# Peptides against a protein of PDB entry 6RO1, part 71

Target 1, 216 residues: chain A of PDB entry 6RO1
Amino acid sequence: LGKEIEEYIHKPKYCLPFLQPGRLVKVKNEGDDFGWGVVVNFSKKSNVKPNSGELDPLYVVEVLLRCSKESLKNSATEAAKPAKPDEKGEMQVVPVLVHLLSAISSVRLYIPKDLRPVDNRQSVLKSIQEVQKRFPDGIPLLDPIDDMGIQDQGLKKVIQKVEAFEHRMYSHPLHNDPNLETVYTLCEKKAQIAIDIKSAKRELKKARTVLQMDEL

## One batch from the design tools (peptide; made by RFdiffusion4, then SolubleMPNN)

Design b2_p17_1_s1 (from b2_p17_1, 6 letters changed)
Fold by OpenDDE base, seed 1:
Structure b2_p17_1_s1 (fold): chain B 216 residues (1-216), chain A 17 residues (1-17)
Amino acid sequence: as target 1 above (216 residues)
Amino acid sequence: MEARHTNPVLTRYFSSL
């Protein structure tokens, strides 16, 4: 469900109007979670599909991200890496493909006009940290319907399913049960055992089919 | 700082991914 919502939000026709300078965005590239960064700029690049010769426009967002100091030294040979949890890191402007934006915030920050000085980039990190302190439950996201104006009926059905699941989750008597974690862990173990039984039954069926073929 | 109130639902969902 969330991944389905992300697939709508990442569409350039919907997200590009919101990629203004100072917009908070999350960046995730495979195993590399950069967390929250700030949009500096975006650009449309001409790209050509290798198989059809069709123009497939690539959208690149310049995002000010907290990078490891090690990755910045190796920037000629290696891609930027996120700062370790215990590392202060350094804020660096990184070109990011739009599909790597895991979230878009309703929050916009003021950014310095000149991001060449390290102190100006690090001032933006302090501003991100101040926003995170103001939103302990998480930085507010753009609503895809109310903020982004997405009229897609598929998206609306996905959101309605999310809301209906959340309502059932929060209205469930176990939601505030102190034993919820224990019950959940037991249910998860039960579900795993059911998968394992189903797998073992499939392997037993395959083995029986092989034996029947060797007897013919 | 412009912050719009967004649905807490979507915020929690994307924070749990």
Scores: peptide ipSAE 0.017, ipTM 0.492, DockQ to the pose 0.343
Fold by OpenDDE base, seed 5:
Structure b2_p17_1_s1 (fold): chain B 216 residues (1-216), chain A 17 residues (1-17)
Amino acid sequence: as target 1 above (216 residues)
Amino acid sequence: MEARHTNPVLTRYFSSL
């Protein structure tokens, strides 16, 4: 469900109007979680698919991200990596493909006009950290219907399913149980064991079917 | 900072992902 909503939000026709300078965005690339950064600019690159001749426009967002100082030294040969939790890091402008934006915030920050000085980039990190302190439950996201104006019926059905699951989660008697984490962890372990048993039974059935085919 | 009324439902769901 969350991934299905992300697939709508990442569509350039919907997200580009909101990729304004100072917009907070979360950037994730496979195993690399950069967390929250700030949009500096965006660009449309004309890409031609080599096999179809179709114009597949690539959208690149310049995002000010907290990068490891080690990855920045090797920036000619290596991609920027996220700063470790215990690392201060350095704020750097990184070109990011739009599909790597895991979240778009309703929050916009004031950014310095000149981001060439390190101090100006590091001032933006302080502003991000101040926003995170103001929103302990997480930085507020753009609503895809109310904020982004997306009228897609598929998205509306996905959101209604999310809301119905959340309502069911919050109305559940265990939601306010102080033992919820322990009960949840036990239920998750039980669910995983049930999946593993189902997998093992499927493999056993396949193996038996192969043996019956070798006897004919 | 006008916190535009983000749906607090969607915000919590995406913070748990």
Scores: peptide ipSAE 0.007, ipTM 0.453, DockQ to the pose 0.341
Fold by OpenDDE base, seed 4:
Parts: structure tokens; sequence; C-alpha cells
Structure b2_p17_1_s1 (fold): chain B 216 residues (1-216), chain A 17 residues (1-17)
């Protein structure tokens, strides 16, 4: 469900109008979570699909991200990496594909006109940290319907399912149980064991089918 | 700083990710 909402938001036709300079965005690339950064600019790159010759436009967003100082030294050979939790890092403008934007905020920041000086880039980090202090429950996201104007009936059905699941979750008697974490961990273990049993039964069935074919 | 009203449901869902 959340991933399905994210897939709608990532569609260039919906997100590009909101990728203005100063927009807060969260960037995640596989295992690399950069957290919150700021849009500097976006560009459309012409890409040609190697197998069809069709024009598949790539959308690249320049995002000011907190990067590790080590990754920036190797920037000619290695991709930028997120700063470690205990590292101050350095704010760097990184070209990011639109599908790597895990979140888009309703918040826009004023950014310095010149981001070439390190101090100007680091001033934006202070501004992000100030936003995070003002929103202890998390930086507010763009609403896909109300803010982004997405009229897609598939998205509306996904949102209604999310709301119905959340309502059931919060109305559940265990939601306020002080032992919820313990009960949840036991339920997860039980679910995992059920998956493992189902896997082992499939493997046993495959092995028996192979043996029966070798006996014929 | 411009912040618009966001759906509290979606905000909670994505803040937990």
Amino acid sequence: as target 1 above (216 residues)
Amino acid sequence: MEARHTNPVLTRYFSSL
C-alpha cells in the first residue's frame, strides 16, 4: 500500500510540478538513506531505450544532500554516500533520479542563490534541522490528492485501503496493550515459522517429483 | 517556510517508514 502510493507520487506527470527549488525531499538509494535534502533544480535527459529505440526521458533532480566526506573525496570513481549518524557530513548537490525520491514535503526552504561555497550549502543543513525541530512527528508530506491534485481512481482506492487498515489497527484492542511489542514479536516469529514450513513443504514436493522422474 | 496542510494519515504512515 505505501509503496503503491509512492509509485503514484514518483510519476513525472505528478511530481515534477512540485520539484521546485527549495522543496524538501527524502532520498533513498537501495541501502543508502540520505534522509532529507533540498531540491536545487531538475532536468529532463533524453534517454533512448537500448532495445526499442523509443525515447524514454529520464528525469534527474539535483538535490542538496548530506554526504559523507569520504565519499566526496572519491566522487570521481564512487557514488556519493550518506553521512554516518555521528558524522556532520557535507552538503553536496547530487543528481538523483526521480524514482529515488522516497518522500516529497509540503515544506519549501529559501536556498542561497550561490551553492558553490561550502558555507552556503551547510547553511541549508541548519535550515533542514530547524524544520525537523519544528515537526517532531516528522516533516509534513505533500498530500497526493489535495496538494498534488492526483485524480487517479487507483490511488484513491489505495488511500481508502490505507485509511481502513489504519482505522482497524488503531481500533484493535491490542493497540494500547503495554505488551504489544512482545505479542507482535511472537506473532512475527509465528508468521516466519509458517513461511519456513511452507518453503520446506515446497522443497520436499520438488525433491519427490525429481525422484519420481528419475525412477521412470 | 511554506507548509500546507497534509493528510495526518499519510504523514503518520510515511513517518513510520
Scores: peptide ipSAE 0.008, ipTM 0.474, DockQ to the pose 0.398
Fold by OpenDDE base, seed 3:
Structure b2_p17_1_s1 (fold): chain B 216 residues (1-216), chain A 17 residues (1-17)
Amino acid sequence: as target 1 above (216 residues)
Amino acid sequence: MEARHTNPVLTRYFSSL
């Protein structure tokens, strides 16, 4: 469900109008979580699908992200990496594919006109940190319906399912149980063991099928 | 209370303090 909502938000037809300079966005590339950055600009690149010859436009967003200083030294050969939690890092403009934007905020910052000076880039990090202090429960996200105006009936059905699950979760007697975390961890372990048993039974069935083929 | 459609342009500009 949450991933299905994210897949709608990532569609260029929905997110591009909101990718204005100063927009707060989260960037995640596989294992690399950059956290919150700021949109500088976006560009449409013409691309051609290798198998159909169809025009498949690639959307690249330039995002000011907190990068590891080590990765920036190797920027000619290596992709930028997120700064470690304990590292100060450096704010750098990184070209990011639109589908790597894990969140889009309703918050928009003023950004310096010239981002070439390191101090101007680092001032934006201070502004992000100040926004984070103002929103201890998390930086507010764009609402897909109310803010983004997405009229897709599939999305509306996904959101209604999320709301119905959240309501059931919060109304559940265990939601306020001090042992909820312990019970949840035990339920996860039980679910994992059930998956492992199902895997082992499939492997045993495959092994028996191979043995039956060698006896014929 | 009518949820005023927050104009997508009415992004709360946090001026860099």
Scores: peptide ipSAE 0.008, ipTM 0.373, DockQ to the pose 0.074

Design b2_p17_1_s2 (from b2_p17_1 with L1M A5S A9V F14Y)
Fold by OpenDDE base, seed 3:
Structure b2_p17_1_s2 (fold): chain B 216 residues (1-216), chain A 17 residues (1-17)
Amino acid sequence: as target 1 above (216 residues)
Amino acid sequence: MEAKSTNPVLTRFYKSL
């Protein structure tokens, strides 16, 4: 459900009008969670689809992100990495594909006009941290319907399912169960085991396919 | 530092700060 909402929000046709300078966004690339950053600008890049020769526009957003100092030294050859939890890191402008935006905030910050000085970039981190202090329950998100104006019936059905799930969750007898944390931890472990079984079955299928190719 | 929200409630909240 949450991931299905993200799949609508990060579509260029919906999110581009909201990618103005100073917009707070979350960036996640596979296992790398950068957390909250600030939009600097975006660009449209032409890409040729390898199978159709059709020009599919790629959208790249430049986001000011908290990066590890190690990744900045290798920035000519390696992708930027998020700062470790114990690391101060450094704020760096990183080109990000728009589909790597995991969240878009209703909040926009004023950013320095010149982001070349490290102090100017680091001042933006202080501004993000100040917003986080003002919102202890988390930085407010854009509403996909009310703020972003997404009229997609598929999204509306996903939201209705989320609302119905949340209502059932809060109305569930286990919501007041003193063992709720234990039950959640067991449910998460069960879900993880189901993922691991599904991955192992895929690997077994791949291994069988490789063996069948070696027997031909 | 001024933050602007698209949400009128949050915009009022930031103007009151």
Scores: peptide ipSAE 0.017, ipTM 0.569, DockQ to the pose 0.089
Fold by OpenDDE base, seed 4:
Structure b2_p17_1_s2 (fold): chain B 216 residues (1-216), chain A 17 residues (1-17)
Amino acid sequence: as target 1 above (216 residues)
Amino acid sequence: MEAKSTNPVLTRFYKSL
């Protein structure tokens, strides 16, 4: 369900108006979770679909992210990597495709005008950490309906399913079970497997659609 | 104007992510 909400939020049509400098965003690239970063700017890149010649514009957001110092040495040849849990890391401006934004915050920070000095970049990390301290329950998100104005009926149906799932979860007699953590972990694993199956089915469908286009 | 997420369901949902 969350990934389904994310699939609406990260669409350029909806998120671009909210990608102003200083906006807090979460960035996740496959196994690489950068956590919360700050939007510096965004750019539209011309992209041509290889099979149709159609212009499919890519949107790249420059996000100030906490990166591993190891990945910075190889930044000319390797993608930036998130800082390890035990690593302080370094704040770097990373070009991120808009679809890698896993969340968009309602919070917008003031950022230094010059992000070339390390101290200016690291000052933004201190500001993110201060926001995280003020929101122990997590950094507040933009509401996709109320804040982002998304009128898509598919999103409304996803939200209603989330609400109905939460209501059933909290009303379930197992909520008082001392094995709740074990049951929760098993339910979370089951939910993740169901998402992964849905993803794999989508990829298989895309691959079949490509094969059908190569057979025409 | 801090747009507080008005939906507590979405806030809880994103805490689980």
Scores: peptide ipSAE 0.023, ipTM 0.610, DockQ to the pose 0.454
Fold by OpenDDE base, seed 1:
Structure b2_p17_1_s2 (fold): chain B 216 residues (1-216), chain A 17 residues (1-17)
Amino acid sequence: as target 1 above (216 residues)
Amino acid sequence: MEAKSTNPVLTRFYKSL
């Protein structure tokens, strides 16, 4: 459900109008979660699909992200990596494909005009951290319908399913049950055991197939 | 309650552009 909403929000058709300088955005690349960064600018690059010759425009957003100092030393050969939890890191302008934006905030920051000085980039990190302190429940997101104007019926159906799920979750008697954590832990253990049984059955089937091939 | 940022670095909550 949440991931299906992200697949609409990060589409250039919907998000580009909101990628102004200073917009807070969340960046995730596979296993690398950069967290919240700030849009510096975006660009449309002409790209040609290698197999069809069709114009497939790439959208690249320059985002000021907290990067590991190790990744910056190797930046000639390696992609930027997020700062470790215990690392101070350094704010760097990173070119990001628009589909790697996992969230877009309603919050917009003032950014320094010159981001070449380290102190100017680090001042933006202080500003992000101050926003996070003001929103303990999380940085406010753009509403995909009301703020972004997405009229897609698929998205509306996903949102209705989320709302109906949340309503059922919060109205459930277990939501206020002091044993809720115990029930969740038991449900997770049951789910893991079901995965392990399914894995063991697959391995047993493979082993039997190998034994049958050695008997022929 | 819109948290009015008193920080001069926090620009407007742009809900609707």
Scores: peptide ipSAE 0.023, ipTM 0.505, DockQ to the pose 0.050
Fold by OpenDDE base, seed 5:
Structure b2_p17_1_s2 (fold): chain B 216 residues (1-216), chain A 17 residues (1-17)
Amino acid sequence: as target 1 above (216 residues)
Amino acid sequence: MEAKSTNPVLTRFYKSL
């Protein structure tokens, strides 16, 4: 559900009008969660698909992100890494592919005109932290329908499923159960075991199918 | 600080992820 919404909101067709300087965006690349950063600039790069010759424009957003100081030393050869939870890190302008934007905030910050000084970049981190303090329930998101104007019926159906899931979750008797964390951990373990059983059954079916083909 | 419209449902959902 969340990932399905992300697949709509990070599409250039929908998100580009909202990628103004100072917009809060969440950046995630697989295992690397940078959390909330600030849009600095946006650029369209021409890309040609190697196999079709079709122009597939790559959209790159420069985002001011909290990076580890270790990754910055290797920045000529290695991609920037997010700051560890215990690390202060350093705010750096990182070129990010638009499909790596996991969320777009309704919040837009004022940013310094010159981000070359470290102090100016770190002042933006203080501003992000101040926003996070003002929104204890999380930084507010753009509405994909009302704010972003996305008319896609697939997205509307995903949102309706999210709302129906949320309603069922909050209406569930366990929602206020003091043992909710214990029950959740047991449910997660059960779900993982069910995935593992499904994987093992698929592998066993593949192995049996190969053996049956070698006997014909 | 400028804030546009906010969807509270989506905000809560993304907090639960």
Scores: peptide ipSAE 0.024, ipTM 0.619, DockQ to the pose 0.478

Design b2_p17_1_s3 (from b2_p17_1, 5 letters changed)
Fold by OpenDDE base, seed 3:
Structure b2_p17_1_s3 (fold): chain B 216 residues (1-216), chain A 17 residues (1-17)
Amino acid sequence: as target 1 above (216 residues)
Amino acid sequence: MEATHTNPVLTRFYKSL
């Protein structure tokens, strides 16, 4: 449900109008959380789907992100890495695929015209930190309906499913159970065991398939 | 000013992100 809302927001047809210079965005690439950065620009790259020959345009946004100093030394061969929590890091312009934007803020910052000087890039980090201080409960996000104007009936149905899920969750007899945390921990353990059993069954099936190939 | 989403579900969803 939450991920399904994100999948609507991350669609280029909806988010591109909001990827203006100075827009605050969160960037996450797999395990690498860069946190809040600032949009510098975006570009449309022509791409062709390998299986259909159809034009599948890639959208790349240049985002000013706080990167580790180690990743900057290897920037010719390695992807940028987020600064460690204890590291100052350095603000760098990083090309990011639009689907890696985990959030889009209603806030826009003024950015220096020249981002080549380190001091100009680091001034933007100070501005992000000042915005974070003004919003202790978190930087405000764009509303997909009110701000982004998404009229998609699929999104409306996802929102209604979230509402119906929340209502069922809060109305559930266990919601106020003092053992709720224990029950959740037991449910998570049960879910993990079910995943492990499914994995082991797949491995056993693979091993049997290999043995059948060695007997032929 | 908190971005007050007109939909309280979206408000809660965005506060959970």
Scores: peptide ipSAE 0.081, ipTM 0.701, DockQ to the pose 0.235
Fold by OpenDDE base, seed 4:
Structure b2_p17_1_s3 (fold): chain B 216 residues (1-216), chain A 17 residues (1-17)
Amino acid sequence: as target 1 above (216 residues)
Amino acid sequence: MEATHTNPVLTRFYKSL
């Protein structure tokens, strides 16, 4: 459900009009959370689907992100990595695929015209930190309906499903149970065991398939 | 100013991020 809302927001059709220079965005690439960065620009790249020859345009946004100094030394061969929690890091302009934008803020910053000097890039980090300080409950996000104008019936259905899920969750007798945390922890353990059983069954099936191929 | 979305679901979703 939450991920399905994100999938609407990061669609080029909806988000590109809001990717102006200075827009605050969150960037997440799998396990790498860069947190809040600032849009510098975006570009459309021609991409050809390998199987159909169809033009599938990729959208790349250049985002000023807090990167680890270690990843910058290897920037010719390795992707930029987020700064460690205890690291100051360095602000770098990173090309990011638009689908890696986990959030888009209503806030737009002024950025220096020249981002080549380190001091100019680090000044933007100070500006992000000042915005975060002004919004202790979190940096304000664009509303997908009111701000982004997304009229998609699929998004409306996702929102309604979230509403109906939340209503069922809060109306559930266990929601006010003083043992809720204990019950939740037991449910998580049960869910993890079910995942592990499903993994072990997949491995056993793979091993049997290999043995059957070695017997042929 | 709490970023209050018109939809309470979106408000809660965005507070969870």
Scores: peptide ipSAE 0.085, ipTM 0.696, DockQ to the pose 0.217
Fold by OpenDDE base, seed 2:
Structure b2_p17_1_s3 (fold): chain B 216 residues (1-216), chain A 17 residues (1-17)
Amino acid sequence: as target 1 above (216 residues)
Amino acid sequence: MEATHTNPVLTRFYKSL
């Protein structure tokens, strides 16, 4: 279920419109978690499927990621590795396949036009860290329905299956509670309060997105 | 500030990431 939602988000037809320069993205490659980086650019590469001869375009996104200094010394032979927790690391532009993007943020940063100087790349790390301080519960993600506009009936069915599973999981203890109606009304009020908090957070997100563009 | 999606399922999903 969760992985199925990610598979929709990572589809080029849905994510590419949101891979603009300055977009925050999380990159994970197998055991290597790079955490949050910034989109610099993306490219479409022609690829041929080895078994069908069909043109399957590969999408490569250049992401500014915090890399270990050790992996950068070996960069002629080894893939970039994430910086260790205790390491400052160095921000490097890494070509990443679009399916390795584990998350896409609603946040966009200003990026320097020239990323060749180390100081310009490290300035972007400071901007990421400032965003992380502003969002202690995590960097805000793009909503696949509201922000990304995914109208795919498959995604809607996955969400409905999760809703029905959660409803069954939460209703299982409550199916024996004589206060079911009171809890249901409290859950509806909590859902409505969650909608109202969402409306207020969307307004605050709009206001903060404007402030982040004016203060950085 | 917690990411809040219009769907509560997506909000919980993104909290688990």
Scores: peptide ipSAE 0.070, ipTM 0.712, DockQ to the pose 0.116
Fold by OpenDDE base, seed 5:
Structure b2_p17_1_s3 (fold): chain B 216 residues (1-216), chain A 17 residues (1-17)
Amino acid sequence: as target 1 above (216 residues)
Amino acid sequence: MEATHTNPVLTRFYKSL
């Protein structure tokens, strides 16, 4: 559900009008969570799909992100990595594919005109940290319907599914149970065991099917 | 000012991110 909403928000058709310089965006690449960064610029790259010859335009956003100093030394050969929690890091402009934007804020910062000086880049980190202090419950996001104007019926159906899920969650007797965390952990373990049993049964079925083919 | 989306579900969803 959350990921399905994200898939609408990061679509170039919807997000590009909001990728102005100074826009706060959250960047995540698989296991690498960069957290909140600031849009510097975006570009459209012409890409051709290798199998269809169709023009598949790649959108790259330049985002000022807090990177580890170790990854920046190897930046010619290695992708930038997020700064460790205890690391100060360095603010660097990183080219990010638009589909790696996990969130877009309603907040837009003033950015220095020249981001070449390290001090100017680090001043933006201070501004991000000030915004985070002003919003203890999290940095405000753009509304996909009200702010972004997304009229897609698929998104409306995803939102309705979230609404119906939340309503069932909050109306559930366990929602206010003081043992909810314990029950949740036991349910998660039970769900994982059920997946593992289903996997093992599929492997056993495959192995038996191979043995039956060698006997014919 | 809490950024309140018109849809309270989106408000809660975004607080969970």
Scores: peptide ipSAE 0.097, ipTM 0.697, DockQ to the pose 0.250

Design b2_p17_1_s4 (from b2_p17_1 with L1M A3P A5S A9V)
Fold by OpenDDE base, seed 2:
Structure b2_p17_1_s4 (fold): chain B 216 residues (1-216), chain A 17 residues (1-17)
Amino acid sequence: as target 1 above (216 residues)
Amino acid sequence: MEPKSTNPVLTRFFKSL
């Protein structure tokens, strides 16, 4: 389910319009979780499929990621590695294939025009950490339907399966309670109130984020 | 317009990730 949604989101036809400079994205390559980084730019490369001769365009996103300092010393021969949990790391611009984007945030940051100085790159890490502090429940994601406009029936079916699974998980503890409808309506109201509190907290934080970005 | 996920299910699903 999660991976199936991810497979829609990272498709170039859907995600490219949202890969503007300053967009927060999560990058994962196999076992390497880089966490949240910031889009710098993207490029389209011509690629030829080795077996069909068909032009399959490769999309590469330059993402500012927190990398291990050890991997950066070996950067002439080895791919960048994520910073260890206990390591501060260093923010580095890494070329990433679009299919390695595990998440895309609704948040965009202002980025320095010159990312050559280490201090300018590390300032972006402070901005990411400030966004994370503002969102204790995790950085807000783009909605694949409402925000990204994905109309694919396969994705809609995956979402409906998630909805039906959540509904069953919330109904199962209650299936033996004769107050099921009242508790369900209370759980729906509590879920809706939690959504409304989360939306109101998002709006208050949007207003506060705009105000604090004008003060920085 | 900053996109607001209005879908409560996706909002909960993304909390579990």
Scores: peptide ipSAE 0.022, ipTM 0.633, DockQ to the pose 0.206
Fold by OpenDDE base, seed 5:
Structure b2_p17_1_s4 (fold): chain B 216 residues (1-216), chain A 17 residues (1-17)
Amino acid sequence: as target 1 above (216 residues)
Amino acid sequence: MEPKSTNPVLTRFFKSL
């Protein structure tokens, strides 16, 4: 559900109008969670699909992100990595593919005109941290329908499923159970075991199908 | 700019992610 909403939000046709300088965005690349950063600029790059020759425009957003100091030393050869939780890190302007934007905030910060000085970049981190303090429940997001104007019926159906899921979750007797954390941990373990059993059954079916083809 | 009224349902859902 969340990932399905993200797949609509990060589409260039929907998000580009909201990628103004100072917009708060969340950046995630697989295992690397940069958290909240600030849009500096965006660019459209011409890309050609290698298999079709079709023009597939890549959109790159320059985002001011909190990076590890270790990754910055190797920035010529290695991708920037997020600062560790215990690390101060350093704010750097990182080129990010638009599909790596996991969230877009309704909040837009003032950014210094010159981001070359380290102090100016670090001042933006202080501003992000101040916004996070003002929103203890999390930085507010753009509404994909009301703020972003997305008319896609697929998205509307996903949102309706989310709303129906939330309603069932909050109306569930376990929502106020003092053992809720224990029940969740047991449910997650059960869900993982069910995935593992499904994987093992698929592998066993593949192995049996190969053996049957070698016997014909 | 003050945040426009974000859908509180979507806001809660994204907090759970």
Scores: peptide ipSAE 0.022, ipTM 0.609, DockQ to the pose 0.413
Fold by OpenDDE base, seed 3:
Structure b2_p17_1_s4 (fold): chain B 216 residues (1-216), chain A 17 residues (1-17)
Amino acid sequence: as target 1 above (216 residues)
Amino acid sequence: MEPKSTNPVLTRFFKSL
């Protein structure tokens, strides 16, 4: 459900109008969670697909992100990496593909006109941290319907399923159970065991298929 | 500098802080 909403909001046709300078965005690339950054600039790159002659526009947003100091030394050859939890890091302007935006905030910050000085970039981190202090329950998101104007019936059905799930979760008899954390931990363990059984069954099927090919 | 929101409710909230 939450991932299905994300698949709508990160589509260029929906999010591009909201990628103005100073917009707060979350960036996640596979295992690398950069957390909250700030939009600096937006560019349209055209790539020609070699097989169709069609120009599929790739959209790149320059985002000011908290990066590890190690990744900055290797920036000529390696992708930027998020700062470690214990590291101060450094704010850097990173080119990000628009589909790597995991969240878009309703909040926009004023950014310095010149981001070449390190102090100007680090001042933006202080501004993000100040917004986070103002929102202890998390930085407010753009509403995909009310703020972003997405009229997609698929998204509306996903949201209705989320609302119905949340209502069932909060109305569930276990919601006020003092053992709720223990019950959740047991449910997670049960879900993991079900994944492991499914994996083992796939491996057993592969092994049987290989043995059948060696007997032919 | 105060953040601006596209949401009028949040814009009012930031002006009240």
Scores: peptide ipSAE 0.020, ipTM 0.550, DockQ to the pose 0.091
Fold by OpenDDE base, seed 1:
Structure b2_p17_1_s4 (fold): chain B 216 residues (1-216), chain A 17 residues (1-17)
Amino acid sequence: as target 1 above (216 residues)
Amino acid sequence: MEPKSTNPVLTRFFKSL
């Protein structure tokens, strides 16, 4: 459900109008979660599909992200990496493909005109951290329907399923049960045992098939 | 008490639609 919403909001036709300088955005590249960064600029690059010769425009957003200092030393040979949890990191402007934006905030920040000085970039990190302190339940997102104007019926159906799931979850008697964590842990253990039984049955079937081939 | 940011960059956050 949340991932299906993400697949709509990161489409250039929907998100580009909201990628103004200072917009808070979340960046994720595979296993690398950069968390919240700030849009500096975006550009449309002409690209050609290798198999059809068709124009396939790439959208690149320059995002000020908290990077590891190690990745910045190797920036000529290696992609930027997110700062480790215990690392201070350094704010760096990173070119990001628009589809790597996992979230877009309703919040915009003022950014310094010159981001070349390290102190100017680090001042933006202090700004992100203060916004996070003001929103303990999470940084406000753009509403995909009301704020972004997405009229896609598939998205509307996904949102209705999320709302119906949340309503059922919060209305469930177990939601306020002091044993909820115990019940949840037992359900996870039961699910894991069911996976393990399914795996063991597959290996038993393979072993029987091998034995039958050795008897022929 | 919301922490009053002394950072002038933070006095200029806004919701932009």
Scores: peptide ipSAE 0.014, ipTM 0.471, DockQ to the pose 0.037

